# Peptides against a protein of PDB entry 4JHK: the designs that were tried, part 38

Target 1, 212 residues: chain A of PDB entry 4JHK
Amino acid sequence: EDYKIQSFDLETQKLLKTALKDPGSVDLEKVSSVIVDQSLKDQVFSREAGRICYTIVQAEAKQTNGSVFRRNLLNRLQQEFKAREETRKRSTQEWVCLVSFICNIFDYLKVNNMPMVALVHPVYDCLFRLAQSDALKNEEEVDCLVLQLHRIGDQLEKMNVQLMDELFNLLRDGFLLQEDLSSMGRLLLLEILEFRAGGWKLSDTAQKYYYS

## One batch from the design tools (peptide)

Design b1_p24_1_s1 (made by RFdiffusion4, then SolubleMPNN; from b1_p24_1, 12 letters changed)
Fold by OpenDDE base, seed 3:
Structure b1_p24_1_s1 (fold): chain B 212 residues (1-212), chain A 24 residues (1-24)
Amino acid sequence: as target 1 above (212 residues)
Amino acid sequence: SLFPSYEEQAKEAEKKLEELLKKE
């Protein structure tokens, strides 16, 4: 498999490639830190990061039956999650990258082909935070919210439909009642409402209307 | 509301993540 790691310097690329192939030969704590750091800077990379993380986890399990990488990864994730409000205050960009990363970890880091149950509430918490009035007025946060729901909304709903209903109640209210939404923000909220209503799918016509 | 406030949910989310890490 080919992984999109061109954003790293050559030395780090080599480190990551080695971790993917022979995790026992590298410092997995360092590898996890590098991945998290880059994910907090580049939202596009965060998607790839999930895939990379899964591969390393599987490689380590196969090689040594160990879980050093996953443990370090989740420890770092916990630290960032706990500081999420501070991160949001400091940098909206870093905040949405954090949310994206958490969502992608949820998406890729599965156990027995099932999502990690313990990540459900943390993911929902991030999405609920993005659904608050002070966040909905920011296009960057709305973009992030809608993107994650497009990617993992169906999976999250299967894990907890009640929380999803509550989340979408907030989104509906935001769309209908909040006055300081941007035009694009309002459009995106409408789209995601229709997306869920359509079974987490959009018609080709609707897709063109909202995104073309 | 029958659903927890954001603050309550945030605390629960943190606890859930902590529990996950303890099991790792």
Scores: peptide ipSAE 0.021, ipTM 0.556, DockQ to the pose 0.043
Fold by OpenDDE base, seed 5:
Structure b1_p24_1_s1 (fold): chain B 212 residues (1-212), chain A 24 residues (1-24)
Amino acid sequence: as target 1 above (212 residues)
Amino acid sequence: SLFPSYEEQAKEAEKKLEELLKKE
């Protein structure tokens, strides 16, 4: 197993590696805190964070039949989620990292190979927030929104198609009606509209059109 | 301007996450 944790100092890397292999031997609260902190700084890592979290959860379950890590992780997630508007006001970067993180947790941290139902509304809430007019004008937020929908849109739709329809109504309206979108933002919205319309798939031609 | 139902959805989202934590 190779996990991308090079952004951490060596001691923290060791901590994470140990947590992945022998979670009972480390402070899992500290581990969860470290993972969340880094995920809020690095959107790329947030993807890896989901995978890491899943592995630790599985390892702890197998080793001790415990759920200390997941509990601590979700507690921290709740705290960050509750403060999401303040985070957005303070830092767009941290906000999109938070969204990316929660979406990746939804994607990776499954129960019985199914998404956690309780995360559905929190995820949708984040995406709906990104779909508001004040967010759509920010390319960084549009990037995040489109990225998450590419990653987990099909799964989310299966969980609640009505919310997905509502979300895409907002995106369509943004694409058609909002005047202060960036050119790239508008292009991304069009792409994601086409992506869903195509059954959450894009042809090679479409891929080249939007991203080349 | 926010989507008319956004605030309600946000509260529900927070509640759902809280419920998740209670189940842990």
Scores: peptide ipSAE 0.023, ipTM 0.559, DockQ to the pose 0.043
Fold by OpenDDE base, seed 2:
Structure b1_p24_1_s1 (fold): chain B 212 residues (1-212), chain A 24 residues (1-24)
Amino acid sequence: as target 1 above (212 residues)
Amino acid sequence: SLFPSYEEQAKEAEKKLEELLKKE
């Protein structure tokens, strides 16, 4: 398979390619660090990073029955997660990259083809933070929130419908009651409300209205 | 309340992630 790693220098690309095929021959701590660092500054890469991480995890498990990469990855993830409020204060972009990364890890880093249960609450916490009034007024945060719900909302709901109901209560209230939303932010909230109401699918009418 | 506050949820999330790391 082809992985989107063109944003890295050639040496790092080689490192990543080797990790994907022969993880035992590289420093997996370094690999995890490189992936996390790039994911925290590039939201687009965060999506690809999830897939890359899963592949490396599977490759290492198959090759050496090891979990060095996953351990290092999750250790770094925890560090970033614990510091999420400081990150948000420092940079909205870094914050939404962090959210994107943790959501994509949830999406791709499956165990026995199932989501990691332990990531459910961390993911919801990030989404709930984005659903607070001080975040909803920022279009970049709304973009991130809605994007993640489009990608993993159905999976998250299956894991905990009560939290999803509570989350969408906040989104509904934001849409209806919050006055300082951007026009696009309000539109995105409406769209995601309809998206869930439609069983996590867009109707033909909605598709045309929002994305034509 | 039927649902925990945001702060309570945040603490629970951190706890869950910590537990995940311990199981690795």
Scores: peptide ipSAE 0.025, ipTM 0.573, DockQ to the pose 0.043
Fold by OpenDDE base, seed 4:
Parts: C-alpha cells; sequence; structure tokens
Structure b1_p24_1_s1 (fold): chain B 212 residues (1-212), chain A 24 residues (1-24)
C-alpha cells in the first residue's frame, strides 16, 4: 500500500517508509513528532496520517510487541490538546488541523478493532469547543466540526450517547438561535442535524435536497 | 441542483424546518 508522503523532504520520506516497514530501526519518537507536526499544518495529510500511524503501530506490535510509537504519539497529542486554546488563538487553521488529526487518530488507531477509550473525551472536548458560539460563527470551524461528525460521529455516539446528545443540543441551539452564522454554516449545521437523525446517513430525499 | 446558491438553499432549509416545527 502506498502512502501520500510527498509533502515531506526526501530524508523524512525515507524515515517514514522505514518506520512503516521496520519500526525498530528508527527513532519512533522522532517519527511521531514529524507526523504530528505535519498534521498540524496540513489537514489533507491528517487523514493519511491516521493510516500511517495505524500501520506503524501494527508493524511495531508485530515486530517487537512494542508500543513505543503509540505512546509517543499519544503523549504528543496530549500536549497539543492541552494547548488547544492557545493554538486556536494563534491560528484557526492549525486548530482545525489539530481537531482533524485527533479525530483521524480516533478513527484509525483502534485496539482490538475498537476505538481507544482514552481519546473519546478529548475528541468530544474538541467538538464541544467547535460548537461554542464564538466558533460556530467561523465557517472554517463549522466545516471542521461537520466533517468530523460525518466521519466518526456514529462511532463517537456508540462510545457515549449522552455527550453526543449534549453536543447536538448545542448545534441545534446554534442553528436556531445564533444570529451571526454564515448561510453556509447554518446549512451545514442543519445537514448534520439531519444526518444524525437519519442514523448517521443521508436519506435519498435529503441527498437530493442538499446535493442535487 | 435544486438551489441556485448556497445562501438561498440555507434560507429555504430554515423555512422548511420552521414549517416542520409548526406541524408538530
Amino acid sequence: as target 1 above (212 residues)
Amino acid sequence: SLFPSYEEQAKEAEKKLEELLKKE
């Protein structure tokens, strides 16, 4: 399987390729840092990063029964998560990249085919932050919120339906009551509300309404 | 596409939701 790592320099590409095949031969802390750093800058890469991380985790487990990479990855994620408000203030783009990456890790980095429980609350915390009034007025943040819910909403709900209900209460209130939403933002909120109501899928009617 | 613009689509969606709420 090929991985999209063309955005890195050749040396880093080699490092990543080696990590994917022979994780024991590289500095896995460095590898994790490189992946996180790039994911914080490139939202497109963050999706691929999830796959890469999963592959490295599996490769290390198979090779040495180790978990050095995963541990370093999660430690770095925790650090970034703790600083999420500062990140948001500094750069909305970096903030949504962070959220996207955390959500992608949640989606791909499964243990025994189950999501990591440790990531559930951090993911919800990020989504709740995006659901606040000061974030909902920013279309970039709304885009991120809705995108993640499309990708992992069903999985998150299975982990904690109460939090999902609370989150969607905020989204509904935002849709109905917040005055400074963009037209697109409002449309996206409505769509995601209906998406969940439809069992995390769009009905044929809704599909035609929103996308035809 | 049913709507000429996203803005108009959003407005129509809001209107439809309001109508649904009135029916309930």
Scores: peptide ipSAE 0.000, ipTM 0.307, DockQ to the pose 0.014

Design b1_p24_1_s2 (made by RFdiffusion4, then SolubleMPNN; from b1_p24_1, 11 letters changed)
Fold by OpenDDE base, seed 1:
Structure b1_p24_1_s2 (fold): chain B 212 residues (1-212), chain A 24 residues (1-24)
Amino acid sequence: as target 1 above (212 residues)
Amino acid sequence: SSFPSYEELAELAKAHLEELLKAE
């Protein structure tokens, strides 16, 4: 498989490639840190990072029966999650990258198509934060929220429908009642409301309307 | 915080590894 790691320097690329094939020969704590650091800078990389992380986890399990990488990865995520409000204050971009990365880790670190239950509440916490009025007025945060719900909303609902109902109550109220939403933000909220109502899928007509 | 503690993560990682090895 080809992994999108061109944003790293050559030495780091080599490190990552080695981790993918021979994880026992590298410092997996360092590898995890590198991946998280880059994911906090590039939201597009976050999804690729999830795939990379899954591959490394699988490779280490098969090679050494170890879980050093995953443990370090999750520990770093814990640290970033704890500091999420500080991150949001410092940089909206880093904040949405963090959310994106956590959501993608949730999406990729599955076993038999089942996610880690321990990540369900952290993911919901991030999405609920994005659904607050101070976040809904920021289009970048709305983009992130809607994107994640498109990617993993159906999975999250299966894990906890009550939390999803509560989340969408906030989104509905934001759409109907919040005055300082951008036009695009309001459109995105409407789209995601309809997306869930349609069983987490869009009709061809709706897709063309929102994304043409 | 809703995020698991370090100790919880260790246990979860172990359990996840076991399931992964069974599945692969």
Scores: peptide ipSAE 0.265, ipTM 0.829, DockQ to the pose 0.101
Fold by OpenDDE base, seed 3:
Structure b1_p24_1_s2 (fold): chain B 212 residues (1-212), chain A 24 residues (1-24)
Amino acid sequence: as target 1 above (212 residues)
Amino acid sequence: SSFPSYEELAELAKAHLEELLKAE
């Protein structure tokens, strides 16, 4: 299977490929650090990062019954999550990358299509933060919020419908009441409201309007 | 914080992974 790791230099690509095939032969702490660091800089990579992480976790478990990679990954996630407000203040870009990465880890670390329950609340916390008024006025944060809801919203709702209802109440209020939304931000909020209302899929009419 | 501690995550992830290995 091919992985999208072209953003790394050749040496790092080799390291990652080796980790995927023979995790016992590489420094898995270093591998986890590389993946997290890149995910915090490149939101596009965060999607692939989830898949890579899942594969490495499985490979290490099957090869050595080890969990060095997972341990380091989760430790780093915790550290970044704890510092999320400082990250947001310093760099909106890094903040949305962090959210994207956490959401994608949630999406890929599944067993029989069931996500890790421990990540449900952290994911919701991130999305709720993006749904606050001070974040909704930033188009970059709205884009991140809507993107994650498109990707994992249906899964999150299955885990906790009450939190999803509360989240969408905030989004509705933002759409209706907040005055300093960008035009695109308002459009995105409307789209995601309709997306959920339609059972986490777009109607033909909505699809033509928003994506034509 | 809503994010579990490192130790809690490690234990939960371990159980989750064990189920994964069992299922495959």
Scores: peptide ipSAE 0.267, ipTM 0.819, DockQ to the pose 0.092
Fold by OpenDDE base, seed 4:
Structure b1_p24_1_s2 (fold): chain B 212 residues (1-212), chain A 24 residues (1-24)
Amino acid sequence: as target 1 above (212 residues)
Amino acid sequence: SSFPSYEELAELAKAHLEELLKAE
């Protein structure tokens, strides 16, 4: 399989390629750090990062039945998560990249084909933060919020429907009550509200309405 | 008018969302 790692220097690319095939031969802590660092810079890579991480985890499991990479990855994620407010203040772009990365890890890095329970609350916390009024006024944050909910909303709801209900209460409030939403933001909120209402899948009627 | 209609805005939102979904 091909992985989108062209943004890295050649040495790092080699490191990643080796990690994907022979994780026991590389410093997996370094690999995890490199992946997280790049994911914080490139939201598009965040999606790819999930796939890469999954592959490395599987490769290590098969090779040594180990979980060194996953442990290091999650430790780094926890560190970034704890500092999420500082990150948001410093750079909205890095913040949404962080959210995207965490969500993609949740999506890809499953254990026994099950979502990692440990990531459920962190993911929701991030989404709740994006659903706050100060975030909803920022188009980049709204984009991130709606994108993640489209990608993993159904999975998250299965893990905790109560939190999802609470989250969407905030989104409804934002849609209906927040004055400084952009037109695009308001439309995106409406779309995601309808998306969930349709069982995380647009009905034929809704599909015609939005995408005809 | 020069201001986008609801239908135009809906199309813009659709296009925007599609781009978001395709980007990752």
Scores: peptide ipSAE 0.186, ipTM 0.720, DockQ to the pose 0.014
Fold by OpenDDE base, seed 5:
Structure b1_p24_1_s2 (fold): chain B 212 residues (1-212), chain A 24 residues (1-24)
Amino acid sequence: as target 1 above (212 residues)
Amino acid sequence: SSFPSYEELAELAKAHLEELLKAE
């Protein structure tokens, strides 16, 4: 299996490849840091990072029954999460990369084929932040919000339907009441509202109505 | 006119979303 790590230098690629196959032979804290750092710069890499992280976790569990990598990863994520408002203020791009990464970790890093309960509230907190008026006016944040809800919304709802209801109340209000939404943003919000209403899939009726 | 129709906007939104999903 190939992993999309061409964006790293050759030395780092070697490090990552070794971590994927023989995690006990590398500094897993360094590996986690490298992955997080790159994920904060490249939103597209965030999804690949989730896959890479899952593989490393599995490899370490199999090799040593250890969880050093996962622990370091989650610790770093917690640090970044706590500083999310400062990150958002500094760089919208880094902020949406952070959200994307957390969501993708939630999606890929499952325990017994179940999402990590510890990530549920952090993920919702990020999505709630994206659902605020000051974020909905930014196309990059709306893109991130809608993308993540398409990816993991059904899983999140299964974990906490009450929070999902509250989140979508905000999205509805944004769609209906916010004056400075772009046309694209408004359409994306409408789409995601219908997506959830249809059981996290677009019905034929909705497809014809919106995209005919 | 300078403003696209709803249908045109819907198609743009669909295409945009598809690209977002495809990028990952």
Scores: peptide ipSAE 0.193, ipTM 0.729, DockQ to the pose 0.014

Design b1_p24_1_s3 (made by RFdiffusion4, then SolubleMPNN; from b1_p24_1, 9 letters changed)
Fold by OpenDDE base, seed 1:
Structure b1_p24_1_s3 (fold): chain B 212 residues (1-212), chain A 24 residues (1-24)
Amino acid sequence: as target 1 above (212 residues)
Amino acid sequence: SEFPSYEEQAKLTEEKKEELEKKE
């Protein structure tokens, strides 16, 4: 498989390639740190990072029956999650990258072919934060919120429909009652409300936009 | 939110899987 890792230097690329094929021969803590660091800076990479992480987890399980990489990855994620409010305060871009990364890990890193239960509440916490009034007025945060719900909303709802109902109550209220939304933000909220109401189904054109 | 241990993750995942299978 081809992985999009050209943004890293050659030495790091070699490290990642080795981790994908022979995870037992590399420092998996270092690998996890490199992936997380880049994902916090590049929202586009965060989706690829999810796929890379899944592959490394599977490779390590098959090679050594180990879970060192997953453990280190989740430990780092937890650290970043705990510091999410400070991250948001420092940089909206870093904040939406963090949310994107956590959501993509949830999407790709399956356990027994199921979403990782450990990530359900952290993901919802991030989405609820994006659904607050101070975040909804920022188009960058609305973009992130809507993008994640398009990608993993149906999976999240299956994990906890009550939280999804509560989240969408906030989104409906934002759409109907909040006056300082941007025009695009309001349109995006309407679109995602209709998307869920329609059973989380996308047209071919919309699928290309959100998943390409 | 805290991340549960791998043992807890496995248990919770299997319980959720069974729950979803019963609903379908």
Scores: peptide ipSAE 0.218, ipTM 0.802, DockQ to the pose 0.467
Fold by OpenDDE base, seed 5:
Structure b1_p24_1_s3 (fold): chain B 212 residues (1-212), chain A 24 residues (1-24)
Amino acid sequence: as target 1 above (212 residues)
Amino acid sequence: SEFPSYEEQAKLTEEKKEELEKKE
């Protein structure tokens, strides 16, 4: 299995490759930091990062029955999450990358084949922030919101349907009441409202768009 | 929101797993 790590320099690529196969031989705190840092810069990698993290977690569990990487990863995520408002203020791009990364970790980093409960509220908090009026007027944030809901909405709802209902109440209100939405933003909100109403089922074309 | 410890995460995950299994 190959991983998309071409954006890193050769030394870092080697580090990541080693972490994927022999995690006990590398500094897993450094590895986690590198992954998070790159995920905050590159939305494409942010998606791939979830898969990479899962693989490293699995490799470490098999090799040493350890969880050093996961612990460091979650610690860093906690730090970034706590600073999310400052991140948003500084850079919308970094903010949506952060949300994307957290959502992708939620998507890929399963615990006993279950979503990590620890990430449920943080993910919802991020999505709720994206659903606020000041965020809905920004197409980049709407894109992020809708993308995550397409990818993990069904899973999130299973974890907490009440929060999902509340979230979609905000999205409905935004769609109906907010006047400064872009045309694309309004279309995306309508689409995601219909997507959930339809049981989180995607067309073949939509599936390719959101999962490829 | 806070990120629980590994042990707490495992506990919460198992509890949620059981809850979901009961609903299925």
Scores: peptide ipSAE 0.208, ipTM 0.800, DockQ to the pose 0.461; fails the geometry check
Fold by OpenDDE base, seed 4:
Structure b1_p24_1_s3 (fold): chain B 212 residues (1-212), chain A 24 residues (1-24)
Amino acid sequence: as target 1 above (212 residues)
Amino acid sequence: SEFPSYEEQAKLTEEKKEELEKKE
């Protein structure tokens, strides 16, 4: 299997490759740090980062029955999560990358094939933030919100349907009542409303947009 | 929201897994 780590320098690529195969031979705190740092800059990598993290976690578990990497990863993730409002004010791009990363970690970093319950509320907190009026007016944030819901919405709903109902109440209100939505933003909100109403079933058009 | 300890994470996840399996 190939991992998309071409954006890193050769030394860091080697570090990551070694972590994937022999996590006990590298500084896993450093590995987690570089993954988080890059995920905050590159949303495409944020998606790949989830898969990479899962692989490292599995490799460490098999090699030493340890969880050093996961602990370091989640510690850093929590730090970034706590500072999410400052990140958003500093850079919308970094903010949506952070949300994407957290959601992808939720999607990939499973325990016994189940989502980490600990990440449910943090994920919802991020999505609720994106569903606020000041965020819905930004097409980049709407795109991020809708993308995550397409990818993990069904999983999140299984974890907490009440929060999902509340979230979609905000999205419905935004779609119907908010004046300063972009045309694309409004379209995306409508699409995600219909997506959930249809049982989280992707159309061919949506499949192409979100997963091509 | 805060991130619980690793042990708590594992416990909560296992409990939720059992709950979901019972509902299926």
Scores: peptide ipSAE 0.196, ipTM 0.789, DockQ to the pose 0.451
Fold by OpenDDE base, seed 2:
Structure b1_p24_1_s3 (fold): chain B 212 residues (1-212), chain A 24 residues (1-24)
Amino acid sequence: as target 1 above (212 residues)
Amino acid sequence: SEFPSYEEQAKLTEEKKEELEKKE
Protein backbone atom coordinates (compact mmCIF):
# COMPACT_ATOMS: atom_id res chain seq x y z
CA GLU B 1 0.00 0.00 0.00
CA ASP B 2 1.10 3.52 -0.77
CA TYR B 3 0.75 6.10 1.96
CA LYS B 4 1.20 9.79 1.30
CA ILE B 5 3.94 10.61 3.78
CA GLN B 6 6.28 12.56 1.53
CA SER B 7 5.92 15.63 3.71
CA PHE B 8 7.98 13.96 6.42
CA ASP B 9 11.75 13.67 6.46
CA LEU B 10 13.23 10.34 5.49
CA GLU B 11 13.86 9.27 9.06
CA THR B 12 10.27 9.92 10.04
CA GLN B 13 9.04 8.20 6.91
CA LYS B 14 11.01 5.15 7.91
CA LEU B 15 9.52 5.32 11.38
CA LEU B 16 6.01 5.45 9.99
CA LYS B 17 6.62 2.65 7.52
CA THR B 18 7.99 0.49 10.32
CA ALA B 19 4.98 1.29 12.47
CA LEU B 20 2.70 0.18 9.65
CA LYS B 21 4.34 -3.23 9.38
CA ASP B 22 6.02 -3.88 12.74
CA PRO B 23 4.46 -1.57 15.31
CA GLY B 24 6.03 -3.45 18.20
CA SER B 25 9.49 -2.33 17.15
CA VAL B 26 8.86 1.41 17.41
CA ASP B 27 7.78 3.95 19.99
CA LEU B 28 4.09 4.12 19.22
CA GLU B 29 3.61 7.17 21.39
CA LYS B 30 6.11 9.01 19.25
CA VAL B 31 4.43 7.74 16.10
CA SER B 32 1.03 8.93 17.23
CA SER B 33 2.46 12.30 18.20
CA VAL B 34 4.11 12.74 14.81
CA ILE B 35 0.90 11.87 12.99
CA VAL B 36 -1.21 14.24 15.06
CA ASP B 37 1.31 17.07 14.77
CA GLN B 38 1.42 16.81 11.00
CA SER B 39 -2.36 16.48 10.75
CA LEU B 40 -2.74 19.75 12.62
CA LYS B 41 -0.64 21.46 9.94
CA ASP B 42 -1.86 19.77 6.78
CA GLN B 43 -5.53 19.13 6.16
CA VAL B 44 -4.75 16.97 3.15
CA PHE B 45 -2.53 14.74 5.25
CA SER B 46 -5.19 14.53 7.95
CA ARG B 47 -7.28 12.53 5.50
CA GLU B 48 -4.43 10.13 4.84
CA ALA B 49 -3.65 10.04 8.55
CA GLY B 50 -6.94 8.32 9.24
CA ARG B 51 -6.03 5.50 6.93
CA ILE B 52 -2.53 5.28 8.38
CA CYS B 53 -3.86 5.15 11.91
CA TYR B 54 -6.28 2.40 11.03
CA THR B 55 -3.51 0.34 9.50
CA ILE B 56 -1.25 0.76 12.53
CA VAL B 57 -4.09 -0.18 14.87
CA GLN B 58 -4.78 -3.31 12.86
CA ALA B 59 -1.11 -4.20 12.67
CA GLU B 60 -0.62 -3.86 16.41
CA ALA B 61 -3.74 -5.85 17.15
CA LYS B 62 -2.54 -8.62 14.88
CA GLN B 63 1.04 -8.57 16.14
CA THR B 64 0.61 -8.30 19.90
CA ASN B 65 -3.11 -7.94 20.45
CA GLY B 66 -2.18 -4.56 21.84
CA SER B 67 -3.76 -1.15 21.64
CA VAL B 68 -0.93 1.14 22.70
CA PHE B 69 -1.08 3.20 19.53
CA ARG B 70 -4.83 3.73 19.68
CA ARG B 71 -4.65 4.73 23.33
CA ASN B 72 -1.92 7.25 22.66
CA LEU B 73 -3.71 8.55 19.60
CA LEU B 74 -7.00 9.05 21.39
CA ASN B 75 -5.27 10.58 24.37
CA ARG B 76 -3.64 13.16 22.14
CA LEU B 77 -6.89 13.77 20.28
CA GLN B 78 -8.67 14.41 23.53
CA GLN B 79 -6.01 16.90 24.55
CA GLU B 80 -6.35 18.76 21.28
CA PHE B 81 -10.12 18.60 21.43
CA LYS B 82 -10.19 20.09 24.91
CA ALA B 83 -8.05 22.96 23.66
CA ARG B 84 -10.07 23.46 20.46
CA GLU B 85 -11.31 26.96 21.31
CA GLU B 86 -7.79 28.10 22.06
CA THR B 87 -6.63 26.53 18.82
CA ARG B 88 -9.39 28.27 16.87
CA LYS B 89 -8.44 31.63 18.33
CA ARG B 90 -4.79 31.06 17.58
CA SER B 91 -5.14 29.70 14.06
CA THR B 92 -8.18 29.01 11.90
CA GLN B 93 -6.02 26.76 9.78
CA GLU B 94 -4.98 24.60 12.72
CA TRP B 95 -8.57 24.51 13.93
CA VAL B 96 -9.97 23.22 10.64
CA CYS B 97 -7.10 20.73 10.46
CA LEU B 98 -8.03 19.48 13.90
CA VAL B 99 -11.66 19.08 12.90
CA SER B 100 -10.65 17.36 9.69
CA PHE B 101 -8.37 14.97 11.55
CA ILE B 102 -10.97 14.02 14.15
CA CYS B 103 -13.52 13.45 11.39
CA ASN B 104 -11.07 11.35 9.39
CA ILE B 105 -10.24 9.24 12.43
CA PHE B 106 -13.96 8.73 12.91
CA ASP B 107 -14.23 7.72 9.26
CA TYR B 108 -11.36 5.23 9.19
CA LEU B 109 -10.67 4.04 12.71
CA LYS B 110 -13.49 1.60 13.20
CA VAL B 111 -13.78 -1.03 15.88
CA ASN B 112 -15.38 -4.28 14.81
CA ASN B 113 -16.49 -2.51 11.65
CA MET B 114 -18.31 0.08 13.73
CA PRO B 115 -17.56 3.75 14.17
CA MET B 116 -16.02 4.66 17.48
CA VAL B 117 -18.94 5.83 19.57
CA ALA B 118 -16.51 7.81 21.69
CA LEU B 119 -15.87 10.14 18.75
CA VAL B 120 -19.50 10.85 17.86
CA HIS B 121 -20.07 13.68 20.29
CA PRO B 122 -16.62 15.20 19.80
CA VAL B 123 -17.23 15.25 16.04
CA TYR B 124 -20.65 16.81 16.44
CA ASP B 125 -19.25 19.34 18.89
CA CYS B 126 -16.72 20.40 16.29
CA LEU B 127 -19.32 20.62 13.55
CA PHE B 128 -21.69 22.57 15.77
CA ARG B 129 -18.88 24.99 16.49
CA LEU B 130 -18.35 25.44 12.76
CA ALA B 131 -22.08 26.05 12.38
CA GLN B 132 -22.10 29.03 14.76
CA SER B 133 -22.51 32.48 13.25
CA ASP B 134 -18.97 33.57 14.02
CA ALA B 135 -17.64 30.55 12.15
CA LEU B 136 -20.07 30.55 9.23
CA LYS B 137 -18.83 33.98 8.18
CA ASN B 138 -15.38 32.46 7.65
CA GLU B 139 -15.20 30.68 4.32
CA GLU B 140 -12.36 28.45 5.49
CA GLU B 141 -14.50 27.12 8.32
CA VAL B 142 -17.50 26.69 6.01
CA ASP B 143 -15.32 24.75 3.59
CA CYS B 144 -14.24 22.46 6.40
CA LEU B 145 -17.77 21.99 7.69
CA VAL B 146 -19.19 21.13 4.29
CA LEU B 147 -16.28 18.85 3.44
CA GLN B 148 -16.69 16.80 6.61
CA LEU B 149 -20.43 16.52 6.16
CA HIS B 150 -19.90 15.27 2.63
CA ARG B 151 -17.46 12.65 3.88
CA ILE B 152 -19.04 11.41 7.07
CA GLY B 153 -22.47 13.03 7.30
CA ASP B 154 -24.35 9.86 6.49
CA GLN B 155 -22.37 7.91 9.08
CA LEU B 156 -22.88 10.56 11.73
CA GLU B 157 -26.59 10.67 11.07
CA LYS B 158 -26.82 6.94 11.63
CA MET B 159 -25.13 7.43 14.98
CA ASN B 160 -27.38 10.29 16.08
CA VAL B 161 -30.10 11.69 13.83
CA GLN B 162 -31.30 14.17 16.45
CA LEU B 163 -27.97 15.94 16.57
CA MET B 164 -27.84 15.99 12.79
CA ASP B 165 -31.27 17.59 12.65
CA GLU B 166 -30.17 20.22 15.12
CA LEU B 167 -26.99 20.85 13.19
CA PHE B 168 -28.81 21.32 9.92
CA ASN B 169 -31.30 23.64 11.57
CA LEU B 170 -28.33 25.87 12.31
CA LEU B 171 -27.08 25.55 8.76
CA ARG B 172 -30.48 26.37 7.33
CA ASP B 173 -30.77 29.40 9.57
CA GLY B 174 -27.31 30.48 8.55
CA PHE B 175 -28.17 30.11 4.89
CA LEU B 176 -31.45 31.99 5.19
CA LEU B 177 -30.80 34.56 7.87
CA GLN B 178 -27.11 35.32 8.29
CA GLU B 179 -26.16 38.43 6.34
CA ASP B 180 -22.37 38.28 6.49
CA LEU B 181 -21.92 34.99 4.67
CA SER B 182 -19.77 35.06 1.60
CA SER B 183 -21.43 34.21 -1.69
CA MET B 184 -19.44 31.00 -1.84
CA GLY B 185 -20.26 30.19 1.76
CA ARG B 186 -23.94 30.58 1.06
CA LEU B 187 -23.68 28.36 -1.99
CA LEU B 188 -21.84 25.72 0.00
CA LEU B 189 -24.50 25.73 2.69
CA LEU B 190 -27.21 25.39 0.08
CA GLU B 191 -25.35 22.53 -1.54
CA ILE B 192 -24.94 20.61 1.72
CA LEU B 193 -28.59 21.18 2.63
CA GLU B 194 -29.59 19.70 -0.69
CA PHE B 195 -27.04 16.93 -0.32
CA ARG B 196 -28.60 15.67 2.89
CA ALA B 197 -32.10 16.16 1.53
CA GLY B 198 -31.08 13.92 -1.33
CA GLY B 199 -30.02 11.16 1.02
CA TRP B 200 -26.31 11.93 1.15
CA LYS B 201 -25.83 10.80 -2.45
CA LEU B 202 -22.90 12.10 -4.44
CA SER B 203 -22.57 12.42 -8.17
CA ASP B 204 -19.55 10.88 -9.83
CA THR B 205 -18.02 14.30 -10.22
CA ALA B 206 -18.61 15.20 -6.60
CA GLN B 207 -17.26 11.84 -5.50
CA LYS B 208 -14.01 12.51 -7.25
CA TYR B 209 -13.76 15.99 -5.79
CA TYR B 210 -14.29 15.00 -2.18
CA TYR B 211 -12.65 11.57 -2.03
CA SER B 212 -9.76 11.55 -4.49
CA SER A 1 -17.51 16.28 25.68
CA GLU A 2 -14.94 13.86 27.02
CA PHE A 3 -13.63 10.58 25.72
CA PRO A 4 -14.91 7.65 27.75
CA SER A 5 -12.69 4.82 28.97
CA TYR A 6 -11.94 1.93 26.69
CA GLU A 7 -14.29 -0.27 28.66
CA GLU A 8 -17.06 2.26 28.28
CA GLN A 9 -16.26 2.66 24.60
CA ALA A 10 -16.62 -1.05 24.06
CA LYS A 11 -19.92 -1.12 25.88
CA LEU A 12 -21.31 1.85 24.00
CA THR A 13 -20.15 0.46 20.68
CA GLU A 14 -21.82 -2.86 21.31
CA GLU A 15 -25.04 -1.21 22.36
CA LYS A 16 -25.07 0.99 19.29
CA LYS A 17 -24.35 -1.98 17.06
CA GLU A 18 -27.33 -3.80 18.48
CA GLU A 19 -29.55 -0.79 17.98
CA LEU A 20 -28.53 -0.42 14.36
CA GLU A 21 -29.03 -4.11 13.69
CA LYS A 22 -32.55 -3.93 15.04
CA LYS A 23 -33.39 -1.14 12.63
CA GLU A 24 -32.18 -3.14 9.64
Scores: peptide ipSAE 0.157, ipTM 0.773, DockQ to the pose 0.435

